# Peptides against a protein of PDB entry 6B4J, part 138

Target 1, 315 residues: chain A of PDB entry 6B4J
Amino acid sequence: DITMQWYQQLQDASMQCVLTFEGLTNSKDSQAKKIKMDLQKAATIPVSQISTIAGSKLKEIFDKIHSLLSGKPVQSGGRSVSVTLNPQGLDFVQYKLAEKFVKQGEEEVASHHEAAFPIAVVASGIWELHPRVGDLILAHLHKKCPYSVPFYPTFKEGMALEDYQRMLGYQVKDSKVEQQDNFLKRMSGMIRLYAAIIQLRWPYGNRQEIHPHGLNHGWRWLAQILNMEPLSDVTATLLFDFLEVCGNALMKQYQVQFWKMLILIKEDYFPRIEAITSSGQMGSFIRLKQFLEKCLQHKDIPVPKGFLTSSFWRS

## One batch from the design tools (peptide; made by RFdiffusion4, then SolubleMPNN)

Design b1_p21_3_s2 (from b1_p21_3, 10 letters changed)
Fold by OpenDDE base, seed 4:
Structure b1_p21_3_s2 (fold): chain B 315 residues (1-315), chain A 21 residues (1-21)
Amino acid sequence: as target 1 above (315 residues)
Amino acid sequence: SALEEELKKLEKELEERYKKL
């Protein structure tokens, strides 16, 4: 399976990255611990500061992240911080930065869907300049949300139920599995972030270059989802999230092919989703149904709420 | 459906392209 090979390659790269900076993370030296904490803050705080307020502020955040990744000193917590402070500093920062982007999908975007766009455009721009960060974003995303690949983890003989639940993306704490609504909320946030990344380009980069992980991956994702059996509640939820965020962009890119796919979803795939949807899960199904019916009726997919406009970049 | 088959072919093509990047 080519998709699973890709998944595994990204996970292997992520694991190798962790091994590379293990000396920094496991150091008992006071100075090394200080450097680690400073680097971690320098990598993660700017991402937390991303907002929908002003394009100028977003540019400042981007420039700070890029400077850090480029080996330049940046101000963080009142200190000058550089990845050159430790031989493993760059790998550590790349990993933590990528992790933080995915966490913002899981947390911020999950709660505020419009936050996907400013986070995604920064992530896309950083990915363009630092491909390794992009690979690590995918690795973190795929691990937390296998549906972003997409694949459905399978229960293997001898596997603990809790481990299987974690593989499915559930949080398990003190032998208690996460509630389904919270699980879906987190998965939604990550899918929405991903759907935003694949369509957005940093406006101050070299636009002549190909998007490092563009809309073709969105088309692939949809194609793969449609060739999979639907999963109860999950498929309806995430398919809606994905189409709401990047459906307009996909429509513009793939035109007639996109509409054929949308009709296929409505006419052929919906009955399969319905067949596995319980009465308690009808909310997600109905939401997807209404969205698709509206889009097909109007022959248009709306620009998603929170999409960054020219006015945003002039602010 | 024929469309599903074509989508599957397209998926494979895109995956192969990604591996070459």
Scores: peptide ipSAE 0.030, ipTM 0.623, DockQ to the pose 0.057
Fold by OpenDDE base, seed 3:
Structure b1_p21_3_s2 (fold): chain B 315 residues (1-315), chain A 21 residues (1-21)
Amino acid sequence: as target 1 above (315 residues)
Amino acid sequence: SALEEELKKLEKELEERYKKL
């Protein structure tokens, strides 16, 4: 399976990255520990500062992240920090930065769907300049949300139930599995972030360059989802999330092919979703149904709420 | 790329399914 090979390749690259900076992370040296913490803060704090408030602030954040990744010193916590402070500094920062972007999907976007767009445009722009960060974003995303690949992890003989639950993306703490609503909320956030990344370009970059992970990956994702058996509650939820965020962009890009896909979802895939949907899970299904019916009726997909406008970039 | 090939395959599969509706 090519998709699974891609998944594994990204995971392997992520693991290799971790191994590369293991010396920094496992160092008992006080200076190395300090450098590690400074680099971690420098990588993650700017991402946490991303907001919908002003395009100018977003540019400052982007420039700071890019400067850090470029080996330039940046101010963090009142100190000058550079990846050159340690031979493993760049790999560590790239990994932590990528991890933080995915965490913002998991947490911030999960709670505030509109936050997907400013986070995504920064992530996309950084990915364009730093492809390795993009690969690591995917690796983190895929690990936390296998549905972003998409694939459904399978239970293997001898596997602990908790480990299987974690593979599915559930948080398990103190032998308690995460509630389904919280799980879906986190998955939704990550999918929404992904759907935003694939459609957004950093406006101050070289627009002549191809998007490093563009809408073609969105099309692939949809095609793959439709070729899979639906998962109860999950498929309806995430399909809605994805289409709400990037459906307008996909419509513009793929036109008639996009509408064929929507019709296929409505006429062929819906019965399959319905067949596995319990009475208690009808909410997600109904939401998807209503969305698709509205879109098909109007022959339009609305621009998602929170989409970055020209006015945002002038602020 | 392998990914582009996969995409084309999936697109084709989608189109084939649509033709059956």
Scores: peptide ipSAE 0.026, ipTM 0.637, DockQ to the pose 0.796
Fold by OpenDDE base, seed 2:
Structure b1_p21_3_s2 (fold): chain B 315 residues (1-315), chain A 21 residues (1-21)
Amino acid sequence: as target 1 above (315 residues)
Amino acid sequence: SALEEELKKLEKELEERYKKL
């Protein structure tokens, strides 16, 4: 399976990255520990500062992240920080930065769906300039949300139930599995972030270049989802999240082919989702149904709420 | 790329399903 090979390659690259900076992370030296913490803060704090407030502030954040990744010194926590402070500094920062982007999907976007767009445009712009960060974003995303690949992890012989639950994307703490609503909320946030990344370009970059991970990956994702058996509650939830965020962009890109796919979802895939939907899960199903019916009726997919406008970039 | 080939395959499969509706 080509998709699974790609998944595994990204996971392997991520693991190799971790091994590369192991010396920095495992060092007992006080200076190395200080450098590690400074680099971690320099990588993660700017991402946490991303907001929908002003385009100018978003540009400042982008420039800071790009400067850090380019080996330039940046101010963080009142100190000058550079990836050149340690030979493993760049790998560490790339990994932690990518991890933080995905974490913002998991936490911030999960709670505030509109936050997907400013986070995604920064991530996309950084990915364009630093492809390794993009690969690491995918690796973290795929590991936390296998549905972003998409694939459904399988229970293997001898596997502990908790490990299987973790593979499915559930958090398991003190032998307690995460509640379904919280799980779906986190998965939704990550899918929404991904759907935003694949359609957004950093406006101050070279837009003549091809998007490093563009809408073709969104089309692939949809095609793959439709070729898979639906999962109870998960498929209806994430399909809605994906289409709400990037459906307009996909419509513009793929036109008639996109509408054929929506008809296929309505006529062929909906009955399959319905067949596995319990009475307690009708909310996600109904939401998807209403969205698709409205879109088909109006022959239009609305621009998602929170989409970045020209006025945002002038602020 | 391998991903582009997979995409084309999936698109073809999707189109074939659509024709059967």
Scores: peptide ipSAE 0.025, ipTM 0.647, DockQ to the pose 0.876
Fold by OpenDDE base, seed 5:
Structure b1_p21_3_s2 (fold): chain B 315 residues (1-315), chain A 21 residues (1-21)
Amino acid sequence: as target 1 above (315 residues)
Amino acid sequence: SALEEELKKLEKELEERYKKL
């Protein structure tokens, strides 16, 4: 399976990255510990400062992240910080930065769907300049949300139930599995972030270059989902999230082909979702139904709420 | 790329399914 090979390659690259900076992570030296903490803060704080308030602020955040990744000193916590402070500093920062972007998907975007766009445009712009960060974003995303690949993890003989639950994307703490609503909320946030990344380009970059992970991956994702059996509640939820965020962009890019796919979803795939939907899961199902019906009736997919406009970039 | 090949395959499969509706 080519999709699973791609998944595994990204996971392997991520694991190799962790091994590369293990010396920094496991160091007992006080100076190394300080450098690690400073680098971690420098990588993650700017991402947490991303907001929907002003385009000028996003540019500042982008420039700071790019400077850090380029080996330039940046101010963090009142100190000058550089990846050159340790031979493993760059690998560590790239990994932690990518991890933080995905974490903003599962936390911030999960709670505030409109936050997907400012986070995604920064992530996309950084990915253009730093492809390794992009690969690590995918690796983190795929590990936390296998539905972003997409694939459904299978229970293997001898596997602990908790490990299987974690593979499915659930958080398990003190032998208690995460509630379904919280799980779906986190998965939704990550899918929405991904759907935003694949359609957005940093406006101050070289737009003549091909998007490093563009809408073709969105088309692939939809095609793969439709070739899989639906999962109860999960498929209806994430399909809606994906289409709400990137459906307009896919419509513009793929035109008639997109509408054929949407009709296929409604006429063929949707009944299969319905057949596995319980009464307690009807909310997600109804939401998807209403969205599909509205889009087909109007022959249009609305621009998603929170989409960044020219006025945002002038602020 | 392997991903591009997979994309084309999936698109073809999707089109075939659509024709059967």
Scores: peptide ipSAE 0.024, ipTM 0.628, DockQ to the pose 0.860

Design b1_p21_3_s3 (from b1_p21_3, 11 letters changed)
Fold by OpenDDE base, seed 5:
Structure b1_p21_3_s3 (fold): chain B 315 residues (1-315), chain A 21 residues (1-21)
Amino acid sequence: as target 1 above (315 residues)
Amino acid sequence: SALDEELKELEKKLDERYKKL
């Protein structure tokens, strides 16, 4: 399976990255520990400051992240910080930055869906300039949300139940599995972030270049989802999240083919989702149904709430 | 690319099924 090979390649690259900066992370030297902490803060704090407030502020955040990744000194916590302070500094920062972007999907976007767009446009712009950060974003995303690949992890003989639950993306703490609603909320946030990344480009970059991970990957994602057996509650939830965020962009890009896809979802895939949907899970199913029916009736997919307008970039 | 082939196959299936659209 080509998709699984791609998944594994990204995971291997991510693991290799961790091994590369292990000297920095495991150092007992006081100076190395200080550098590690400063680099971690410099990589993650700017991402946490991303908001929907002003385009100018978003540009400042982008410039700071790009400067850090370019080996330039940046101000963080009142100190000058650079990846050149340690030979493993760049690898560490790239990894932690990518991890933080995915975490913002998991936490911030999960709670505030509109936050997907400002986070995604920064992530896309950084990915364009720093491809390794993009690969690490995918690796982190795929590990936390296998449905973003997409694939459904399978139970293997001899596997512990908790390990299987973690592979499915559940958090397991003190032998307690995460509640389904919280799980779906986190998965939704990550899928929404991904759906935003694949359609957005940083407006101050070179727009003549091809998007490093563009809408064609969204089209692939849909195709693969439709070729898979639906998973109870998960498929209906994430398919809605994906289409709500990037459906308008896919419609514009693929036009008639996109509408054929929506009809296929309604006619062929919906009955399969319905067949596995329990009475307690009808909410996600109904939401998807209503969305698709509305879109097909109006022959339009609305621009998602929180989509960045020209007025945002002038603020 | 493998992606391009998958997309072409999908498009072909869609066209075959929904010729009138």
Scores: peptide ipSAE 0.030, ipTM 0.704, DockQ to the pose 0.361
Fold by OpenDDE base, seed 2:
Structure b1_p21_3_s3 (fold): chain B 315 residues (1-315), chain A 21 residues (1-21)
Amino acid sequence: as target 1 above (315 residues)
Amino acid sequence: SALDEELKELEKKLDERYKKL
């Protein structure tokens, strides 16, 4: 399976990255620990500062992240920080930055769906300039949300139930599995972030270049989802999240083919989702149904709420 | 690319099923 090979390659690259900076991570030296913490803060704080408030502030954040990744010194926590402070500094920063982008999907976007767009446009722009960060974003995303690949992890013989639950993306703490609503909320945030990344380009970059992970991957994702058996609640939820965020962009890109896909979902895939949907899970199904019916009726998919406008970039 | 072939196959399937919209 090509998709699973790609998944595994990204996971392997991520693991190799961790091994590469293990010396920095495991150092007992006080200076090395300080450098590690400074680099970690420099990589993560700017991402946390991303907001929907002003395009100018978003540009400042982008420039700071790019400067850090380019080996330039940046101010963080009142100190000058550079990836050159340690031979493993760049790898560490790339990893932590990518991890933080995905974490913002899992946490910030999960709670505030509109936050997907400013986070995604920065992530996309950084990915364009720093492809390794993009690969690491995918690796982190895929690990936390296998549905972003997409694939459904299978229970293997001899596997502990808790390990299987973790593979599915659930948090398991003290032998207690995460509640379904919280799980779906986190998965939704990550899918929404992904759906935003694949359609957005940093406006101050070289727009003549092809998007490093563009809408073609969104089209692939839909194709793969439709070829899979639906999962209860999960498929209906994430398909809605995906289409709400990037459906307008996909419509514009793929035109008639996109509408054929939506009809296929309505005619063939909905019955399959319905068949596995319990009465207590009808909320996600109904939401998806209503969305698709409205879109098909109007022959339009609305621009998602929070989509970045020209006015945002002038602020 | 492998992706391009996958997309082409999908488009073919869509065209075969939905000749006219």
Scores: peptide ipSAE 0.048, ipTM 0.745, DockQ to the pose 0.343
Fold by OpenDDE base, seed 4:
Structure b1_p21_3_s3 (fold): chain B 315 residues (1-315), chain A 21 residues (1-21)
Amino acid sequence: as target 1 above (315 residues)
Amino acid sequence: SALDEELKELEKKLDERYKKL
């Protein structure tokens, strides 16, 4: 399976990255520990500062992240920090930055859906300039949300139940699995972030280049989902999240083909979702139903709330 | 690319199912 090969390649690259900076992360030296913490803060704090407030502020954050990745010193916590402080500094920062972007999907976007867009546009712009960060974003995203690939992890012989639950994207703490609602909320945030990344480009970059991971991957994702058996509650939830965020962009890009797909979802795939939906899971099902019906009736998908406009970039 | 093949397969499926909108 080509999709699974791609998944595994990204995971292998991510694992190799971790091994590369193991010396920095496992060092007992006080100076190395300090450098690690400074680099981690320099990588992650700017991402946490991303907001919907002003385009100018977003540009400052982008420039700081790009400067750090470019080996330039940046101010973090009142100190000058550079990836050159340690031979493994760049790999570490790239990994932690990518991890943080996905974490913002998992946490911030999960709670505030509109936050997807400013986070995504920065991630997209950084990915364009630093492809390795993009690959690591995918690796982290795929690991936390296999439905973003998409695939459904399978239980293997001899596997512990907790490990299987983690593979499915559940958090397991003290032998207690995460509640389904919290799980779906986190998955929703990550899917929404992904759906935003694939449609957004940093406006101050080279717009003549192809998006490093553009809408064609969104189209692929839908194709793959439609070729899979639906998973109870998960498919209805994430399909809605994806279409709400990037449906308008897909409609504009693929026109008639998009509408054919939307009809296919409503007529052929939606009944399959219905067949596996229990009475306790009707919320996600009804939400998807209403969305599809409204879009088909109006022959339009609304621009998602929080979409970045020209006015945002002038602020 | 692998992606292009997946897209073509989807488009084929869509065209077979829905000739007109």
Scores: peptide ipSAE 0.028, ipTM 0.688, DockQ to the pose 0.397
Fold by OpenDDE base, seed 3:
Structure b1_p21_3_s3 (fold): chain B 315 residues (1-315), chain A 21 residues (1-21)
Amino acid sequence: as target 1 above (315 residues)
Amino acid sequence: SALDEELKELEKKLDERYKKL
């Protein structure tokens, strides 16, 4: 399967990246530890500062991240920090930055869906300039949310149940598995972030270049989801999240083909989702149903709440 | 790319399923 090969290639690249900076991460030297912490903060704090408040502030954050990745010194925690402070510094920063973007999907977007857009536009812009960061974003995203690939991990003979639960994307702490609602909330955040990334371009970049991971990947994702057996609660939840965030963009790009896809979802895929949906899980199913019915009735998909407007970029 | 070919195949399969629509 080409998709699984792509998944594995990204995971292998991510693992190789970790190995390349292992010297920095495992160092017992006090100076190396200090550099590691400074680089980690320099990579992650700007991402945590991303907000929906002002476009000017978002530009400052972008410029800071780009400067760091470009080997320029940046101010972090009152100190000058550069990836040149250690030979493994760039690889480490790229990995931690990518990890942080996905974590913001998992946490911030999960709690505040509108936060997807400012995070995504920065991630997209950084990806355009730093392709390796993009690959690492995908690697982190795919590992935490296999449904973003998409694939459903299968239980293998001899596998511990806990390991299988982790493969499915559940957090397992102290032998306690995450509650389904919290799991779905995190998965939703990551899917929403991904759906935002594939449609957004950094407005101050070279817009003539092709998006490094554009809407064609969104189309692929939908096609693959529909070719898979639905998973209880998960498929209905994430399909809704995806369509709510990027459905308008996909509609504009694929037009009639996109509407055919929506009809297929309603007529062919819904009964399959319904058949596996328990009475206690009807919430996600009903939400998806209502969304699709509304979109088909109005022949329109609304622009998602939190979509960045021209007024945002002038602020 | 291999991904583009897979996309085209998926689109073709979708089109084939829809030609019955």
Scores: peptide ipSAE 0.283, ipTM 0.837, DockQ to the pose 0.581; fails the geometry check

